# Peptides against a protein of PDB entry 1EMU: the designs that were tried, part 27

Target 1, 132 residues: chain A of PDB entry 1EMU
Amino acid sequence: PPYLKWAESLHSLLDDQDGISLFRTFLKQEGCADLLDFWFACTGFRKLEPCDSNEEKRLKLARAIYRKYILDNNGIVSRQTKPATKSFIKGCIMKQLIDPAMFDQAQTEIQATMEENTYPSFLKSDIYLEYT

## One batch from the design tools (peptide; aimed at target 1 D15 I20 A41 F45)

Design b2_p21_7 (made by RFdiffusion4)
Pose (drawn by RFdiffusion4):
Structure b2_p21_7 (pose): chain A 132 residues (1-132), chain P 21 residues (1-21)
Amino acid sequence: as target 1 above (132 residues)
Amino acid sequence: MTDQELIDEAVQRGIDVKLSE
């Protein structure tokens, strides 16, 4: 059963659309869906190839992720990401040197944040328990 | 595209990549 696999690893949960949808509903109710959206945005950004034809799209995307999740140090993703990590990301944006992996460290930190609090809470939530 | 549209596209693409694993 897919719902049982979700309890075994966050990666199993995020590899199943039903799991993602349920988990995001939970996060939305807890006021922190940005954690998951950012996690997927980093993955999406990274998979874009760094070729000339993608250069403009990638710069706009890197800036969009930076502006929404990294810029103001008050949003949940910004609060859960380290200062040196955000400093590096800002540098990449300003220098326009955007490697595909530039958000990797921030993604890892957000991933750990979900594994440490919201993911376990989700597995003990009414939403999950009802679904199962 | 706006920032939000770019992010939505990247989120969807991230999801599609993850589901392809």

Design b2_p21_7_s1 (made by RFdiffusion4, then SolubleMPNN; from b2_p21_7, 9 letters changed)
Fold by OpenDDE base, seed 1:
Structure b2_p21_7_s1 (fold): chain B 132 residues (1-132), chain A 21 residues (1-21)
Amino acid sequence: as target 1 above (132 residues)
Amino acid sequence: MTDDELIEEAIKLGIETQLSR
């Protein structure tokens, strides 16, 4: 069953509707749902190909992600991203150079955070175990 | 659109992208 694949890799968990739902529920209980939300927001942002018709919207979205997750010093995403990474993102925003990959490094760092702590904890959680 | 609405759309798109893998 799919839940066994979830224990093999984080990506297997995140490419499953039920997996995403359960993991997010767990993260909310742990007070760190922003990790997953940011991760998906980055994926969505990267999916948007630059073109004349969406440049303004892409800029607004980039700014929104920056303000919500990177600029908030009290946020878990900000605390789990390196200063150089945050500075790079800030630079992109200030220069209005909105490359689809501008959040890639931050996404990688947040993914590592989940891999190292919350994902393993999820596999030991009542939420996951009750599902199995 | 508000910042939260923009982010919500991005999250939705991100999930759809991941699920399509």
Scores: peptide ipSAE 0.850, ipTM 0.977, DockQ to the pose 0.929
OpenDDE base, seeds 2, 3, 4, 5: peptide ipSAE 0.849, 0.849, 0.848, 0.849; ipTM 0.976, 0.976, 0.976, 0.977; seed 2 fails the geometry check

Design b2_p21_7_s2 (made by RFdiffusion4, then SolubleMPNN; from b2_p21_7, 10 letters changed)
Fold by OpenDDE base, seed 1:
Structure b2_p21_7_s2 (fold): chain B 132 residues (1-132), chain A 21 residues (1-21)
Amino acid sequence: as target 1 above (132 residues)
Amino acid sequence: MSDDELIEEAIKLGIEEQLSR
């Protein structure tokens, strides 16, 4: 069953709609749902290829992600991203150079955070175990 | 669109992308 695959890798968990839902519920209880939300927001952002018709929207979205997750010094995403990474993103925003990959490094760092802590904890959680 | 609405849309798109794998 799919829940066994979830224990093999974080990606397997995130490739499943039930897995995503349960994991997000767990993260919310742990007060760190922003980790997953940011991760998906970055993925969504990267899928928006730059073109004349979406440049303004892409800029607004980039600014929104930056303000919500990177600029908030009290936020878990900000605390789990390196200063150089945050500075790079800030630079992109200020220069209005909105490359689809501008959040890639931050996404990688947040993914590592989940891999190291919240994902293993999820596999030991009542939420996951009750589902099995 | 508000910042939250933009982010919500991006999250939805991100999930769809991941589920398509």
Scores: peptide ipSAE 0.845, ipTM 0.976, DockQ to the pose 0.928
OpenDDE base, seeds 2, 3, 4, 5: peptide ipSAE 0.845, 0.844, 0.844, 0.845; ipTM 0.976, 0.976, 0.976, 0.976

Design b2_p21_7_s3 (made by RFdiffusion4, then SolubleMPNN; from b2_p21_7, 10 letters changed)
Fold by OpenDDE base, seed 1:
Structure b2_p21_7_s3 (fold): chain B 132 residues (1-132), chain A 21 residues (1-21)
Amino acid sequence: as target 1 above (132 residues)
Amino acid sequence: MSDDELIEEAIKLGIEEQLSK
């Protein structure tokens, strides 16, 4: 069953709609759903290929992600991203250089945070165990 | 669109991308 694959890798968990739902529910209980939301937001942002028609929207989205997750010093995403990474993102925003990959490093760091902490905890959680 | 609406849309797109794999 798919839930066994979820225990093999975080990516397998995130490749499954049920896995995503359960994991997000768990993260909500732990007060750190922003980790997953940010991760998906970065993926979505990267999928928006630059063109004249979406330039303004891409800029607005980049600013929104920056303001919600990076700039908020009290947020878990901000606490789990390195200063150099946050500074780079800020620079992109200020210069309005909105490359599709501008959040890649931050996404990687947040993924590592999930891999090291919340993902293992999820596999030991009542939510996951009751599902199995 | 508000910031939250933009982010929500991006999250949805991100999930769709991940599920496509």
Scores: peptide ipSAE 0.840, ipTM 0.974, DockQ to the pose 0.940
OpenDDE base, seeds 2, 3, 4, 5: peptide ipSAE 0.840, 0.840, 0.840, 0.840; ipTM 0.974, 0.974, 0.974, 0.974

Design b2_p21_7_s4 (made by RFdiffusion4, then SolubleMPNN; from b2_p21_7, 8 letters changed)
Fold by OpenDDE base, seed 1:
Structure b2_p21_7_s4 (fold): chain B 132 residues (1-132), chain A 21 residues (1-21)
Amino acid sequence: as target 1 above (132 residues)
Amino acid sequence: MTDDELIQEAIELGIQVQLSR
């Protein structure tokens, strides 16, 4: 069953509707749902190819992600991203150079955070175990 | 659109991208 694949890799968990739902519920209980939300927001952002018709919207979205997750010093995403990474993102925003990959490093760092802590904890959680 | 609405849209898109893998 799919839940066994979830224990093999984080990506297997995140490419499953039920997996995403359960993991997000767990993260929310742990007060760190922003990790997953940011991760998906970055994925969505990267999917948006630059073109004349979406430049303004892409800029607004980039700014929104920056303000919510990177600029908030009290946020878990900000605390789990390196200063150099945050500075780079800030630079992109200030220069209005909105490359689809501008959040890639931050996404990688947040993914590592989940891999190292919350994902393993999820596999030991009542939420996951009750599902199995 | 508000910041939260933009982010939510991006999250939903990101989920669809991941589910399509």
Scores: peptide ipSAE 0.855, ipTM 0.978, DockQ to the pose 0.943
OpenDDE base, seeds 2, 3, 4, 5: peptide ipSAE 0.855, 0.854, 0.854, 0.854; ipTM 0.977, 0.977, 0.977, 0.978

Design b2_p21_8 (made by RFdiffusion4)
Pose (drawn by RFdiffusion4):
Structure b2_p21_8 (pose): chain A 132 residues (1-132), chain P 21 residues (1-21)
Amino acid sequence: as target 1 above (132 residues)
Amino acid sequence: SSATDSEAERVVDTLLEEESD
């Protein structure tokens, strides 16, 4: 059963659309869906190839991710990401040197944040328990 | 997988629309 696999690893949960939908609903109710959206945004950004034809799109996307999740140090993703990590990201944006992996460290830190609090809480939530 | 990729693409498209506004 897919719902049982979700309890075995966060990667299993985020590899199933039903799991993602249920988990995002939980996070939305807890006021922190940005954690998951950012996690997927980093993955989406990274998969874009660094060729000339994608340069403009990638710069715009890197800025968008930075503006929404990294810029103001008050949002949940910004609060859960390290200062040096955000500093590096800001540098990449300003220098316009955006490597596909530039958000990797921030993604890892957000991934750990979900594994540490919201992911375990989700597995013990009414939403999950009802679904199962 | 396909679900992860499709979800990532949906999120990046939403962010590109918001940045364009």

Design b2_p21_8_s1 (made by RFdiffusion4, then SolubleMPNN; from b2_p21_8, 10 letters changed)
Fold by OpenDDE base, seed 1:
Structure b2_p21_8_s1 (fold): chain B 132 residues (1-132), chain A 21 residues (1-21)
Amino acid sequence: as target 1 above (132 residues)
Amino acid sequence: SAALEAESERVIEKLLEEEEK
């Protein structure tokens, strides 16, 4: 069953609608759902290929991600990303140089945070165990 | 996967709506 794949990799968990829902519920209880939302935002952003028709949309989205997750010094995403990474993103926003990969390093760092703590904890949680 | 793509799109749209307020 799919829930067994969830225990094999975080990616498998995030590839499943039920997995995403359960993991988000768990993260909300832990006060760190922003980790997951940021991860998905970065994934979606990278998939938007730059062109004339979506330039404004891409810039707005980049600014939204930056303001919500990176600029907020009290946010868990900001606390779990390196200063150099945040500075690079800020630079891209200020210069309006919106490369599809501009959030890649931040996403990697947030993914590592989930891999090291929240994901393992989820697999031991009542939410996951009751589902199995 | 379809689920991953759908969730990414949902999150993006929500962010864009909030940014425009």
Scores: peptide ipSAE 0.773, ipTM 0.958, DockQ to the pose 0.898
OpenDDE base, seeds 2, 3, 4, 5: peptide ipSAE 0.772, 0.772, 0.772, 0.772; ipTM 0.958, 0.958, 0.958, 0.958; seed 3 fails the geometry check

Design b2_p21_8_s2 (made by RFdiffusion4, then SolubleMPNN; from b2_p21_8, 11 letters changed)
Fold by OpenDDE base, seed 1:
Structure b2_p21_8_s2 (fold): chain B 132 residues (1-132), chain A 21 residues (1-21)
Amino acid sequence: as target 1 above (132 residues)
Amino acid sequence: SEARDKASEEVIEKLLEEEEK
């Protein structure tokens, strides 16, 4: 069953609608749902192919991601990303150099945070165990 | 996956809505 695959990898958990829902519920209770939302934002952003028709949309989205998650010094995403990574993103925004991969390093760092902390805790949580 | 795509789209839509306000 899918819930067993969720315990094998975070990737499997995030590929399943029920898995995403349960994990997000858990993260909200832990006060760190922004980790997952940021991760999905980065994934979605990278999928947007640069072209004349979506240039404004991509820039606005990049700015939104930056302002909500990176610029907020009190946010968990900001606390779990390295200064050099945040500086690079800031530079991209200020220069309007909006490469599809501009959030890749930040996403990697946030993914590592989830892998090391919240994901293992989720597998031990009442939310997950009651589902199984 | 379809689930991942949907989750990403939902987050993006919310972010864009907040940016316009």
Scores: peptide ipSAE 0.775, ipTM 0.959, DockQ to the pose 0.895
OpenDDE base, seeds 2, 3, 4, 5: peptide ipSAE 0.774, 0.773, 0.774, 0.774; ipTM 0.959, 0.959, 0.959, 0.959

Design b2_p21_8_s3 (made by RFdiffusion4, then SolubleMPNN; from b2_p21_8, 12 letters changed)
Fold by OpenDDE base, seed 2:
Structure b2_p21_8_s3 (fold): chain B 132 residues (1-132), chain A 21 residues (1-21)
Amino acid sequence: as target 1 above (132 residues)
Amino acid sequence: SEARDKASEEVIEKLLKEEEE
C-alpha cells in the first residue's frame, strides 16, 4: 500500500495526495508547515517556462516566494537556509534575473531539513500510525 | 506526479493572491 512507500522515501510521500495531506497536517502541529509550502512553491516555480507571456507572472511569483519565506527572518525557512543562499536569491530579485533554477539551492536545503528532522518524526507520529 | 503538481499549483496560487493584496 502507498503508506508503506511513504516510509521508504520522502519523495514517495510527496507524490501522494493523502501523504501530502497527512504530512502537512503534521507539520502544522509542529509549527513548520512553511517548510513544505516553500518546497512546493519552488517546485511549481521551476516548472514555469521562461517566455514573454510568463515573464511578469514569474517575477511576481519569485518576489512572493522571496518575501514570504526568505525575507522573513522569524520564519522557519529563513532559519533553515544559508545566508549565502538567501543573498543569492535576493540578488536575483533585485537584478530581475529570474532563472527557473534560482530557488534550487534553497529548496535543497529545506528538503535536507525535512529529511533529517520532520520526515522521520512524521513516520513516528500518531497521524501516520493511525492511518496505517 | 499529479498530486505534487496539484500541491504546487495550490501554493503558487495562494502566493500570487497574497502578493496582489
Scores: peptide ipSAE 0.776, ipTM 0.959, DockQ to the pose 0.894
OpenDDE base, seeds 1, 3, 4, 5: peptide ipSAE 0.776, 0.774, 0.775, 0.776; ipTM 0.959, 0.959, 0.959, 0.959

Design b2_p21_8_s4 (made by RFdiffusion4, then SolubleMPNN; from b2_p21_8, 12 letters changed)
Fold by OpenDDE base, seed 2:
Structure b2_p21_8_s4 (fold): chain B 132 residues (1-132), chain A 21 residues (1-21)
Amino acid sequence: as target 1 above (132 residues)
Amino acid sequence: SEALDKISEEVIEKLLKEEEE
């Protein structure tokens, strides 16, 4: 069953609608839902192909991601990303150099945070165990 | 996956709406 695959990898969990829902619920209880939301934001951003018609949209989105998750010093995403990573993103925003990969390093760092902490905890949580 | 794609798009749409407000 799918829930067994969720225990095999975070990737499998994030590929399943039910898995994502349960994991997000767990993260909300832990005050860490922004980790997942940021991860999805980065994924969606990278999928937007750079072109003339998307230029304004991509810039606005990049700014939104930056302001909500990176610039917020009280946010968990900001606390779990390296200063150099945040500085790079800021530089991209200021220079209006909006490369599809500009959030890749930040996403990697947040993914590592989930892999090391929240994902293992989720597999031990009542939410997951009661589902199984 | 379809689920991942859908959720990522939803997150983006929410962010864009918040930016306009």
Scores: peptide ipSAE 0.635, ipTM 0.936, DockQ to the pose 0.842
OpenDDE base, seeds 1, 3, 4, 5: peptide ipSAE 0.632, 0.634, 0.633, 0.630; ipTM 0.935, 0.935, 0.936, 0.935

## One batch from the design tools (peptide; aimed at target 1 F40)

Design b2_p22_1 (made by RFdiffusion4)
Pose (drawn by RFdiffusion4):
Structure b2_p22_1 (pose): chain A 132 residues (1-132), chain P 22 residues (1-22)
Amino acid sequence: as target 1 above (132 residues)
Amino acid sequence: SPYQPYIDEVLDTLLEEETDYE
C-alpha cells in the first residue's frame, strides 16, 4: 500500500502524487506549504541544463526562487535556512553565476526541517490517519 | 518522474510572479 511506504521515508512520500497532495494539504493548514514548494522548486531548477538557450530562463527562475523564499528573512523557508547558506545564494544571484546545484544546500536544510517536524506530524495527523 | 507535473506547476507560478514583479 502506497500510504504505508510514505511512513518509511520522506522520499517515498514525495515520490507519490497522492502523497505529495495530502502532505501539502497538511502543510497548508499548518501555514508552511512553502517548505514543500521550495523543495520541489530547487529540484526543478537543478534539472535545467546550463546551456546558452536556457540562460535567461534559468536566471529568471533563480531570481524568482530567491525573491520568494530567500530574500525576506521572515518567510518560513528563509527562517529555516542558515545565514551562510543564504549569503552564498545571494552571491550567486548578484554575480549571475547560477550553477544548477546553487540551491542544493538550502534544499537540504529545508528537507531536514520537514523530516524533523512537519513530516512526523503529518504521519500522526488526522488527514493521514483518515486517508489510511 | 511522477511528481514532475507538480514541479512544472511550481516553476510556472514562480516565473509568472517574477514577470509581474519585473

Design b2_p22_1_s1 (made by RFdiffusion4, then SolubleMPNN; from b2_p22_1, 11 letters changed)
Fold by OpenDDE base, seed 4:
Structure b2_p22_1_s1 (fold): chain B 132 residues (1-132), chain A 22 residues (1-22)
Amino acid sequence: as target 1 above (132 residues)
Amino acid sequence: SPVEPIIEEIMNKLLEEEEKEE
């Protein structure tokens, strides 16, 4: 069953709608759902290929991600990303240099946070265990 | 991908929030 794959890798969990739903519920209870939302936002952003027709959309989305997750020093994403990473993103926004990969390092750092902390905790949670 | 709709929803929500703050 899919839930067994979820225990094998975070990748498997994040590739399953039910897995995502349960994991997000868990993260919300832990006050850190922003980790997952940011991770998916970065993935979605990277998939938007630059072109004349979506330039405005890409800029707006980049600003949205920056303002919601990076600029807020009290947010969990900001707390779990390195200052140099946040500074780079800020620079991109200020210079309007919106490369599809501009959030890659931040996404990597947040992924590491999930891998090392919230994901293992999820597998020990009542939410996951009751599902199995 | 079966999770693409989830990604799209997150992105749309972000855009909506950004528009309200502008």
Scores: peptide ipSAE 0.712, ipTM 0.943, DockQ to the pose 0.839
OpenDDE base, seeds 1, 2, 3, 5: peptide ipSAE 0.710, 0.712, 0.709, 0.711; ipTM 0.943, 0.943, 0.943, 0.943

Design b2_p22_1_s2 (made by RFdiffusion4, then SolubleMPNN; from b2_p22_1, 12 letters changed)
Fold by OpenDDE base, seed 4:
Structure b2_p22_1_s2 (fold): chain B 132 residues (1-132), chain A 22 residues (1-22)
Amino acid sequence: as target 1 above (132 residues)
Amino acid sequence: SPVEPIIEEIMEELLKEEEEEE
């Protein structure tokens, strides 16, 4: 069953609607749902191809991601990303150099945070265990 | 991908929040 695949890798969990739903519920209880939302936001942003018609939308989205997750020093995403990574993103926003890969390093760091802490905890949670 | 709607929802909410702050 799918829930067994979820325990094999975070990638499998994040590729399943039910898995995402349960994991997000767990993260909300832990006060760290922003980790997952940011991760998906980065994925979605990278998929947007740069073109003339997309320029405004991409800039707005990049700015939104930056302001919500990177600029907020009290946020968990900000706390779990390196200063150099945040500075790079800030630079991109200020210079309006909106490369599809501009959040890749931050996404990697947040993914590592989930792999190390929240994902293992989820597999031990009542939410996951009751589902199995 | 079955997770595409989730990604789109997150991005849409971000854009809405950005518009409200501008």
Scores: peptide ipSAE 0.692, ipTM 0.939, DockQ to the pose 0.871
OpenDDE base, seeds 1, 2, 3, 5: peptide ipSAE 0.690, 0.690, 0.688, 0.688; ipTM 0.938, 0.939, 0.938, 0.938

Design b2_p22_1_s3 (made by RFdiffusion4, then SolubleMPNN; from b2_p22_1, 12 letters changed)
Fold by OpenDDE base, seed 4:
Structure b2_p22_1_s3 (fold): chain B 132 residues (1-132), chain A 22 residues (1-22)
Amino acid sequence: as target 1 above (132 residues)
Amino acid sequence: SPVEPIIKEIMEKLLKEEEEEE
């Protein structure tokens, strides 16, 4: 069953709607749902191909991600990303150099945070265990 | 991907929030 695959890798969990739903519920209880939302936001942003028709949309989205997750020093995403990474993103926003990969390093760092802490904890949680 | 709707929803929420703050 799918829930067994979820325990094999975070990637499998994040590729399943039910898995994502349960994991997000768990993260909300832990006060760190922003980790998951940011991760998906980065994925979605990278998939947007730069072109004349979506330039404004891409800039707005990049700015939104930056303001919500990176600029907020009290946020968990900000706390779990390196200063150099945040500075790079800030630079991109200020210079309006919106490369599809501009959040890649931050996404990697947040993924590492989930792999190390929240994902293992989720597999031990009542939410996951009751589902199995 | 079956998770594409989830990604889209997250991005749309971000855009709406950005518009409200501007």
Scores: peptide ipSAE 0.702, ipTM 0.942, DockQ to the pose 0.840
OpenDDE base, seeds 1, 2, 3, 5: peptide ipSAE 0.699, 0.701, 0.700, 0.701; ipTM 0.941, 0.942, 0.942, 0.942

Design b2_p22_1_s4 (made by RFdiffusion4, then SolubleMPNN; from b2_p22_1, 10 letters changed)
Fold by OpenDDE base, seed 1:
Structure b2_p22_1_s4 (fold): chain B 132 residues (1-132), chain A 22 residues (1-22)
Amino acid sequence: as target 1 above (132 residues)
Amino acid sequence: SPTQPIIEEIMKKLLEEEEKEE
């Protein structure tokens, strides 16, 4: 069953609607749902291939992600991303160099955070165990 | 895809917040 796959890989968990829902609920209870939201925001952003018709939209979205998660010093995403990574993103925004991969390093760092802490905790949570 | 709905939700909210700041 899918829930067994979730325990084998975070990727499997994040590629399942039920898994995402349960994990997000867990993260909300832990006050760190922004980790997952940022991760998906980065994925969504990367999927937007640059072209003349979506240039403004991509810039707006990049700024939104930056302001919401990177610039917020009180946010968990900001606390779990390296200063150099945040500086790079800021630079991209300021220079309006909006490459689809500009958030990749930050996403990797946040993914590592989830892998090391919240994901294992989720697998021990009542939410997950009751689902199994 | 299983992830598309959540991605769209998040990006929509982000854009809405950005528009309010403009």
Scores: peptide ipSAE 0.737, ipTM 0.950, DockQ to the pose 0.860
OpenDDE base, seeds 2, 3, 4, 5: peptide ipSAE 0.735, 0.734, 0.736, 0.735; ipTM 0.950, 0.949, 0.950, 0.950

Design b2_p22_2 (made by RFdiffusion4)
Pose (drawn by RFdiffusion4):
Structure b2_p22_2 (pose): chain A 132 residues (1-132), chain P 22 residues (1-22)
Amino acid sequence: as target 1 above (132 residues)
Amino acid sequence: EAEDETLITEAVESGIEHELEE
């Protein structure tokens, strides 16, 4: 059963659309869906190839991710990401040197944040328990 | 702001598609 696999690893949960939808509903109710959206945004950004034809799209995307999740140090993703990590990201944006992996460290920190609090809480939530 | 939201939505969808391909 897919719902049982979700309890075995965050990666199993995020590899199933039903799992993602349920988990995001839970996060939305807890006021922190940005954690998941950012996690997927980093993955999406990274998979874009660094070729000339994608250069403009990638710069705009990197800036968008930076502006929404990294810029103001008050949003949940910004609060859960390290200062040096955000400093590096800002540098990449300003220099316009955006490697596909530039958000990897921030993604890892957000991933750990979900594994540490919201993911376990989700597995003990009414939403999950009802679904199962 | 609208352009950013569109780009992030597309990147989230693309991230999900790549995650599901695994």

Design b2_p22_2_s1 (made by RFdiffusion4, then SolubleMPNN; from b2_p22_2, 12 letters changed)
Fold by OpenDDE base, seed 1:
Structure b2_p22_2_s1 (fold): chain B 132 residues (1-132), chain A 22 residues (1-22)
Amino acid sequence: as target 1 above (132 residues)
Amino acid sequence: DEEDEELIEEAIRLGEQVQLEK
């Protein structure tokens, strides 16, 4: 069953609608749902290929992600991303150089945070165990 | 602000869709 695959890899969990839902519920209880939301936001952002018609929207989205997750020093995402990574993102925003990959390093660092902490905890949670 | 939240929510949904298609 899918829930067994979830225990084998984080990606298997994130490739499943039910897995995402349960994991998000768990993260909300832990006060760190922003980790997952940021991760998906980065994926969504990267999917938006630059073109003349979406350039303004991409810039606005990049700024929104930056303001919500990177600029907020009290946020879990900001605390779990390296200063150099945040500085790079800020630079992209200031220069209006909005490459689809501009959040990749931050996404990687947040993914590592989930892999090391919240994902293992999720597999031990009542939410996951009751689902099995 | 509200526009930021809407944009982020859209990006999140898009990101989830990308993963679900894998």
Scores: peptide ipSAE 0.830, ipTM 0.970, DockQ to the pose 0.964
OpenDDE base, seeds 2, 3, 4, 5: peptide ipSAE 0.829, 0.828, 0.829, 0.829; ipTM 0.970, 0.970, 0.970, 0.970

Design b2_p22_2_s2 (made by RFdiffusion4, then SolubleMPNN; from b2_p22_2, 12 letters changed)
Fold by OpenDDE base, seed 1:
Structure b2_p22_2_s2 (fold): chain B 132 residues (1-132), chain A 22 residues (1-22)
Amino acid sequence: as target 1 above (132 residues)
Amino acid sequence: DKEDEELIEEAIKLGEEELLSR
């Protein structure tokens, strides 16, 4: 069953609608749902290929992600991303150089945080165990 | 603000769909 695959890899969990739902519920209880939201936001952002018709929207989205997750020093995403990574993102925003990959390093660092902490904890949680 | 939240929510949805469609 899918729940067994979820225990094999984080990606198996995140490519399953039920998995996402349960994991998000768990993260909300832990006060760190922003980790997952940021991760997906980065994925969504990267899917938006640059073109004349979406340039303004991409810039606005990049700024939104930056303001919500990177600029907020009290946020868990900000706390779990390296200063150099945040500085790079800020630079992209200030220069209005909005490359689809501009959040890749931050996404990687947040993924590592989930892999090392919240994902293992989820697999030990009542939410997951009761589902199995 | 409101616009930021809407943009982020849209991006999150797009990101989820990216994985779910694989």
Scores: peptide ipSAE 0.809, ipTM 0.965, DockQ to the pose 0.923
OpenDDE base, seeds 2, 3, 4, 5: peptide ipSAE 0.809, 0.808, 0.808, 0.809; ipTM 0.965, 0.965, 0.965, 0.965

Design b2_p22_2_s3 (made by RFdiffusion4, then SolubleMPNN; from b2_p22_2, 12 letters changed)
Fold by OpenDDE base, seed 1:
Formats: C-alpha cells, structure tokens, sequence
Structure b2_p22_2_s3 (fold): chain B 132 residues (1-132), chain A 22 residues (1-22)
C-alpha cells in the first residue's frame, strides 16, 4: 500500500496526494509547513520555462519566493538555508537573472532538512500511524 | 504581498502536480 512506500523515501511520500496532505498537516502542527510549501514552490517555478510571454510572471514569482521564504530572517526556510545560497538568490533577483534553476540549491537544502528531521518524525507521528 | 500570495499558491500547486505526475 502507498503508506508503506511513503516510509521508503520522502520522494515517494511527495509523489502521493494523500501523502502530501498528511505530511503538510504534520508540518503545520510542527510550525514548519513553509518547508514543504517552499519545496513545491521551487518545483513549480522550475517548471516554468523561460519564454517571452512569461518573463514578467517568472520575475514576479521569483521575487515572491524570495520575499516570502528567503528575506524573512525569522522564517524556517531562511534559517535552514545557507547564507551563500540566500545571497546567490538575492543576487539573481537584483540582477534580474531569473534562471529556472536559481532555487535548486535552496530546495536541496530544505529537502535535506526535511529528510533529516521532519520526515523521520512524521513516520513516527500519530498522523501517519493512525493512517496505517 | 497579495499578489505574492497568489503567485506562490499557483507555484505550489504547479509543483504538487509536477510531483504527482511522476
């Protein structure tokens, strides 16, 4: 069953609608739902291939991601990303160099945070265990 | 800020759909 796959990898959990929902609920209880939201936002951003018609939208979205998750020094995403990574993102924003991969490193770091902390805790949570 | 939330919501949804398509 899917819940067993969720325990095999975070990727399997995030590939499942129910898994995402339960995991996000857990993260909200832990006060760190922004980790997952940022992760998905980065994926969504990367999916938007640069073209003449979406240049402005991509810039606005990049700025939004930056302001929401990177610029907020008290936010969990900001606290869990390296200063150099945040500086790189800021640089991209300031220079308006909006590459689809500009958030990849930050996404990787946030993914590592989830892998090391919240994901294992989720598998021990009442939310997950009640589902099994 | 308001526009940011809209854009972020769309991006998150797009990201989720991308993962679900795998």
Amino acid sequence: as target 1 above (132 residues)
Amino acid sequence: MEEDEKLLKEAIELGIQEQLSK
Scores: peptide ipSAE 0.820, ipTM 0.964, DockQ to the pose 0.935
OpenDDE base, seeds 2, 3, 4, 5: peptide ipSAE 0.819, 0.819, 0.818, 0.820; ipTM 0.964, 0.964, 0.964, 0.964

